# Peptides against a protein of PDB entry 7AE7, part 210

Target 1, 321 residues: chain A of PDB entry 7AE7
Amino acid sequence: KVYKDLREFLEVLEQEGQLIRVKEEVNPEPDIAAAGRAAANLGKNQPAVFFEKIKGYKYSVVTNVHGSWQNHALMLGLDKNTSTKDQFYELNRRWDKFPVPPNVVKREAAPCKENVIDKDINLFEILPLYRINEQDGGFYISKASVVTADPEYPDDFNKLNVGTYRIQVKDRDRVGIQALAMHDIAVQLEKAEAENKPLPIAITIGNNPLVTFMASTPVGYNQNEYEFVGALQDGVPMDIVKSDLYDHLYVPAGSEVVLEGHIIPRVRTVEGPFGEFPGSYSGARLQCEVKIDRITHRTNPIFENLYLGIPWTEIDYLMAL

## One batch from the design tools (peptide; made by RFdiffusion4, then SolubleMPNN)

Design b2_p23_7_s2 (from b2_p23_7, 8 letters changed)
Fold by OpenDDE base, seed 3:
Structure b2_p23_7_s2 (fold): chain B 321 residues (1-321), chain A 23 residues (1-23)
Amino acid sequence: as target 1 above (321 residues)
Amino acid sequence: MEYTISAGGNAPGRDLELAKKFL
């Protein structure tokens, strides 16, 4: 089985008994984080948790999508009871199919472009934002696939980077991003900042589960994560679409939300604290700032966000394979 | 090196009781 988007994967999770649907209205805090902790603490068969109604918000949240070995097996289109060993074997077998180039679809065929916001941008109108942990210094987008390119080689598709980064919401139209020196985005940002230019960025939320997996999996600077997604789909290309603001940035065609904008050159602002490790918080740091200039989204967008808590949580599964 | 989103801090025992209501 191959998935075009998050919704096709959530349907399979629900059919397989690997999704809890919360139909009652919940409070953003502490209910979402509490339910995420509950799901993680089941010890096995940890389900995704889908919140249909969130007090004060219009749209839904899903968490713990990758939160178990069963969910990982289903992501690979395997039986949910496939052993971790057999999942690793199949992952490695499919990895050897790299590269599998993506299909570039027309704008009109891309679900992520059903709705557009290009003025009066307010992230709180689109995303049901909440604190993941009580001590977090703000709202985090923790499960985004962030698209950037090499500003010196913008037309080199092999240098297109799709990565996962810690993103704090700073204002209605601004986010802080943690671009560490070990990330490919930091190399690209350094090149842009050398010329005092903005770095174009697309922050994509609610993706095909293999996009989210590859965006958490280190690859070479000259390797495209979408070409690995096609490999992990056993040779079936994924669908991408050109961004609205930038000719050189491509986003997953099925993304629930796409935040298009730029990293402001040579600006650093206070970000954090955030619960990065069990029993520890990352202190406040100076991080990059992104201006959001355009949003595209599916009708009734699902905010996919990570549950972060004591291992084994969703992230430990994303990093274990 | 892609971001390993590591696990958040000790959930107070209250969060475990709230969590059990959703399962």
Scores: peptide ipSAE 0.023, ipTM 0.555, DockQ to the pose 0.031
Fold by OpenDDE base, seed 5:
Structure b2_p23_7_s2 (fold): chain B 321 residues (1-321), chain A 23 residues (1-23)
Amino acid sequence: as target 1 above (321 residues)
Amino acid sequence: MEYTISAGGNAPGRDLELAKKFL
């Protein structure tokens, strides 16, 4: 089975008994994090947790989408009881299908384009933001697939990078991003900052589960993560759409929310602390700052966010293969 | 000196109470 978006995957998780739907209103803190930890503590068959109603917010949150080997099997379109060994063999078999180029869909066919916000941007109106752990220095977007390109080769699709980075919300239209020297985004940022230019960025939230998986999987600088998603879909291309602000950035057509903007050149601001795997806080550091210039989103967008803590949590399953 | 503190997000008792509510 292949999934078009997060919603089709959540429907399968629910049908397979791998999703808990919380219908009562919850507090953003501490209920979301506590339910995420409680789900992780089951030790096996850890379900996704879908919160329909969050106090003070309009939209829903889902956590633990990748939080078990059962959910990982279902992501690959396998039986939920498929062994980790057989999942690994199937992943390797599909990996050899690389590259599988994505389909570029028209703007009107992309669900992520249903709504647009281009003025008075406020991230708190679109995302039910909360602290993932009590001691976090702020609100984190922990499961975004971040799209950037090489500013020297913007039309080279093989240099289009889709990665997962630690993102702290700083203001209504500002986020901090951790771009470490080991990340492909850091190479692209260095080129932009050398010229004192902004780096174009699209922060995508609530994707097809294989997009999130590939964004969390290191690949070569000249390898496109979307072409691996098509390979992991057993040769079925994924659907992408051009960003609204940048001709050279493409986002998943089914994304729940797309934050389009730029990394401000040569600016660094305090970010953290944040609760990392395996259950430790990193100190506060100076990190890059992103200005959000445009938002596109699906109607009633789902905020997919990661729970992090003492293993095994969702991040451990994303990094285990 | 980078100070790492344990991510002690939820008290074990609270996690169990919430697990009974949500799970």
Scores: peptide ipSAE 0.027, ipTM 0.590, DockQ to the pose 0.029
Fold by OpenDDE base, seed 1:
Structure b2_p23_7_s2 (fold): chain B 321 residues (1-321), chain A 23 residues (1-23)
Amino acid sequence: as target 1 above (321 residues)
Amino acid sequence: MEYTISAGGNAPGRDLELAKKFL
């Protein structure tokens, strides 16, 4: 089975008994992160946790979407009880299908374009933001697929990068992003900052689960993550759409939320602390700052966010194969 | 000067009872 979006995957998780739906109103803290940690602590058959109602917010949250071997098997369209060994063999078999070029869909055909916010941007109106761990220095977007391009080669689709980075919300229209030197985004940012130019960015939230998986998987600088998504879909192309602000940036057509903007050149602001994947806090550091200039989103957008901590958590399953 | 706040690991003590409400 192939999934066009997060919603099709959540439907399968629910059908397979791998999703808990919380219908009662919850507090954003500590309830969401407590449930994420508890789901991880089950040790097997760890479900996604879908919160329909968050106190003080309009929209829903889902956590632990990739948080088990069962969910990972279902992501690959396999039986949920497929062994990790057989999942690995199937992943490798599909990997050899690279490249599978994506389909570029029209704007009108892309669910991520259903709604637009281009003025008075407030991330808190779109995303039910919360601290993922109690001592986090702020609210984090932990499961975004971030799209950037090479500013010297913007038309080279092979240099389009789709990566996962920790993102702290800094203001209504500002986020901090951790671009480490080992990430392709850091190479692209260095080129932009050399010329004192903004780096165009699209931060995509709530994607096809294989997009999220590939955004967490390092690939070559001249390899496009979307072409691997098509390979992992057993040769079925994924659907992408052009960003609204940038002709050279393409986003998943089915994204729940797309934050379009730019990394501000030569600006660094305090970000952190953040509870990291080893179960330790990383200290506060100076990080890049993104201005959000436009939001597109699906009607009733689902905020997909990751709980991370002492292994095993969702991030460990994203990096395990 | 990078202030590494060695905050003790993500508290496993997020109320397992709170989690049992949802799971």
Scores: peptide ipSAE 0.029, ipTM 0.655, DockQ to the pose 0.034
Fold by OpenDDE base, seed 4:
Structure b2_p23_7_s2 (fold): chain B 321 residues (1-321), chain A 23 residues (1-23)
Amino acid sequence: as target 1 above (321 residues)
Amino acid sequence: MEYTISAGGNAPGRDLELAKKFL
């Protein structure tokens, strides 16, 4: 089974008994993160939790989508009871199919382009934002697949980076991003900042589960994560679409929300604290700041976000293989 | 000087009993 988008995966999770649908209105805090922690604490068969109604927000949230070995098996289109060993063998077998180039679809064929916001941007109108842990210094987008390119080689598709980064919401149209020196985005940002230029960025939310998996998986600087997604789809290309602002950035065609903008050159703002994967808080640090210039989104966009903390949580399942 | 404040647990103060209403 191959998934074009998050919605097709959530349908399979629900059919397989790996998704809980909460139909009653919940509070953004503490209910979403409480459910993420409770789902993780089941120890096995941990379901995704889908919140249809969130107080003060228009749209839905889903959490714990990758939060189990069962969900990971289903992501690979395997039986949910497939052993971790057999999942690993199948992952490696498919990895050897790299590269599988993506299909570039037309804008009109991309679900992520159904709606556009190009003025009066307010992230709170699109994303039901909440604190993932109680002592988080703000609202985090924890499961975005972030697209950047090499500013010296913008047309080199092999240098297109799709990564997962810690993103704190800073304002209605601004986010902080943690670009660590070990990540490909930091190399690209260094090049842009050397010239005092903005780095173009697309922050994609609610993707095909293999896009989210590959964005969380380290690859070589000259390897495209979308070509690995096609490999992990057993040779079926994924669908990508050109970003609206940038000819050289491509986003998953099925993304629920795409935040297009730029990293502001040579600006650093306070980000954190944040509850990290070991179950400890990282302190506040000076991090990069992104201006959001355009949003595209599906009708009734689903905010996919992860819960993290003391292992095992969703992040541990994303990084375990 | 990186101040790591070790918070003594995940999601301190979040009611897991509240989450059992949804799971």
Scores: peptide ipSAE 0.046, ipTM 0.651, DockQ to the pose 0.033; fails the geometry check

Design b2_p23_7_s3 (from b2_p23_7, 9 letters changed)
Fold by OpenDDE base, seed 4:
Structure b2_p23_7_s3 (fold): chain B 321 residues (1-321), chain A 23 residues (1-23)
Amino acid sequence: as target 1 above (321 residues)
Amino acid sequence: MEYTISAGGSAPGRDLELAKAFL
């Protein structure tokens, strides 16, 4: 099976008994993290956890979407009981289909364009934000697929980068992003900052699970993650749509939320700490800051966020492949 | 709009209660 969006994947997870639906109203803290820990502790068959009602928020949260080998098998459209070995074999077989170019859909055909916010931006009105770990220095968007381009080659689709980065919410319309020197985004940011220009960015949340997987998978600087998504879909192209602010940025057509904006050139603000692993916090650092200028979102957007815990957690499954 | 974000930590007992309620 191929999934157009997160919703089609969550439906399959629920049908396969790989999703727990929490229908009762929960507190954003500590209940989301507590229920995520409880689900991760169920052993090898860790389900996704879908929270329908978050106190003080309008929208839902889902965590642990990639948090098991069963969920990973289902992501590949395989039987949930497919062995890890056979999943790796199938992943490698599909990887050889690269490149599979995406379909560019019209704006009116893209579910991520159902709603627009272009003024009075408040991330807290769209995302049920919470601390993932008790000692986190703030609220994190930890499972976003971040789209950037090479500012010297903005029309080179092969240099379009889709990556996963640590994003701390700083204000209603500001996020800190951890762009490490080893990340393709850092190369692109360096080029923009050399000219004192903003780097255009689209932060996409709640995607087709293979987009999230490829955004967490290192690829070459001249390789497009969307072309790998098509390969991992066994040769079925994924659907992308042009961003609203930038002609050269393309986002997944099915994204739950798209935060469009720019990295502010030559600005650094305090970001962190964040609990990347239980008992291991990366220290507070000076990191770049993103201004959010536009939001597009699906009606009743689902906030997909990473669950972090003791291995094997969602991050370990995302990195193990 | 006031967003009620509660402070921090779950006691181990609360995690177990949540586990029993949601599992």
Scores: peptide ipSAE 0.012, ipTM 0.431, DockQ to the pose 0.026
Fold by OpenDDE base, seed 5:
Structure b2_p23_7_s3 (fold): chain B 321 residues (1-321), chain A 23 residues (1-23)
Amino acid sequence: as target 1 above (321 residues)
Amino acid sequence: MEYTISAGGSAPGRDLELAKAFL
């Protein structure tokens, strides 16, 4: 099974008994984190948790999408009871299919383009933002696949980076992003900042689960994560579409939300703290700032966000492979 | 290497320990 988007995956998770649907209105805090912890306490078969109604928001949240080996097996289109060993074997077998180039679809064919916001941008109107951990210094977007390119080689698709980064909401149209020196985005940002130019960015939320997986998986600077997604789809290309602002940035066609903008050159603002682990917070640091210039989104967008509530968090499954 | 979950990176040693705990 191959998934075009998050919705097709959530449907399979629900069919397989790997998704809990919370139909009652919840408070953003503490209920989302509390329900995530409750789901994690169900043992090794941790389901995704889908919150249909969040007080003060229009749209839904899903968390813990990758939060178990069963969900991971289903992501690979395997039986949910596939052993971890067999999942690793299959992952390695598919990895050798790299590169599998993506399909570039027309804008009109991309679900992420159903709605556009290009003025009066307010992230709180699109994303049901909440503190993931009680002592977080703000609201985090913790499961985005962030797209950037090499500003010296913008048309080199092999240098297109799709990564997962810590993103704190700063204002209605501003986010802080943690670009560490070991990440490809830091190389690209250094080149842009050397010229005092903005770095184009697309922050994509609610993706095909293999996009989220690959965005969390280190690859070579001259390797494209989308070409690995196609490999992990057993040779089926994924669908991408051009960003609206930048011809050289491609986003997953099925993304629930795409935040298009730029990293402001040579600006650093306080970011954090964030609960990296249960009971452990990273310090506040000076991080890059992104201006959001355009949003595209699916109708009734689902905010996919990371669950971090207890040991064996969703990230432990995303990074365990 | 500082292990930061939110940065999209894990400590390779922890991933190996996690993988071993599931095997």
Scores: peptide ipSAE 0.007, ipTM 0.456, DockQ to the pose 0.025
Fold by OpenDDE base, seed 1:
Structure b2_p23_7_s3 (fold): chain B 321 residues (1-321), chain A 23 residues (1-23)
Amino acid sequence: as target 1 above (321 residues)
Amino acid sequence: MEYTISAGGSAPGRDLELAKAFL
């Protein structure tokens, strides 16, 4: 089975008994994080948790989408009871199908383009933001697939990078991003900053689960994560669409929310702390800052965010394979 | 390469004020 978007995957998780739907209105804090922690305590069979109603917000939140071996098996379109060993063998078998080029769909065919915000941008109107951990220095977007390109080779599709980075909300239209030297985005940013130019960026939220998986998986600088998604779909291409602001950036056609903007050149601002693991906080750091210039989103967008509970956490499942 | 370093950014108090504008 192949999924076009997060919604098709959540439907399967619900059918398989791997999703808890919370229909009652919850507070952003502490209820989302508390329910995530409770779900992590369910042992090896950790479901996704879908919050339909968040007080003060219009839209929904889902957490723990990748948070179990059952969810991981279902992501691969396998039986939920497929052994970790057999999941690994199947993943490796499919990996050998790289490259599988994506389909470029028309703007009108891309669900992520259903709505546009190009003025008075306010992330809090689109994303039900909450503190993941009690001592977090702000609101985090922790499960975004971030799209950037090589500014020297913008038309080289093999240098298009799709990565997962720690993102703190800084203002209604600004986010901090952790671009570490080991990340491909840092190489691209260095080139842009050398010329004192903005780096074009698209921050995509609520994706096909294999996009999220590949964005968390290191690949070569000259390898495109979307071509691996097609491989992991057993040779079925994924659907991408051109970004609205940039001809050289392509985003998943099914993304729930796309934040298009730029990394401000040669600017660093204080970010953090963030609880990367229970009881372990990263210190405050100087990080890059993104200006959001345009938002596109699906009608009733789902904010997919990482659950950071007791290990094994969702991040441990994303990094274990 | 010169960088502008600012003490700007989100803090829990400011983020809560931003959130309260929608609550």
Scores: peptide ipSAE 0.000, ipTM 0.344, DockQ to the pose 0.252
Fold by OpenDDE base, seed 3:
Structure b2_p23_7_s3 (fold): chain B 321 residues (1-321), chain A 23 residues (1-23)
Amino acid sequence: as target 1 above (321 residues)
Amino acid sequence: MEYTISAGGSAPGRDLELAKAFL
């Protein structure tokens, strides 16, 4: 089985008993994080949690999409009871199919283009934003696949990077992004900042689960994550579409939300703290700032966000000593 | 069972790290 988008995957998760649907209206805080934690405590077979109704918001949230070995097997289109060993064997077998070039679809064929917002941008109208952890310094988009290119070689598709980065919402049309020196985005940003130019960016949310998987997986600077997605789809190309603002950026055709904009050159603003691990917060740092200039989204977009687990209670710190 | 959590990347949340720790 191959998935075009998040929705096809969520449908299979639900059919396989790997998704809990919360139909009652929840508070963004603390209910989303609490329910995510409760789902993780159900043992080895952790379901995704889909929140249909969130107080004060129009759209839905899904968490813990990759949160179990069963979900990982299903992502690979395997039986949910496939052993971790056999999943690894199959993943390696498919990895050797790299590269599998993506299909570039027409704008009209891309579900991510169903709706456009190009003025009065407000992220809070599109994303049901919440604090994941009680001590978080704000709202985080923690499971985005971020698309950037080499500004020296914008037409070199092999240098197109799709990565996962910590993103804090800073304003209605601003986000902070953690671009560490070890990330390919940092190399691209350095080139842009050397010339005092903005770095074009597309922040994609709610993707085909293999896109999210590959965006979190380090690859070579001259290797395209979409070509690995095609390999992991057992040689079936994924569908991509050109971004609206930039001819050289391609986004997953099935993305729930695409935030298009630019990293502001030579600007650093306070970002954090964020609870990356239970009971562990990364401190506040000066990070890059992104201006969002355009949003495209599917009708009734699903906000896929990360589940970070149980926050360490004071008891968990006492047990670690 | 020593879970070698490779501390390298910004913690891809436990759901994606779980997938990597056994790969």
Scores: peptide ipSAE 0.027, ipTM 0.611, DockQ to the pose 0.024

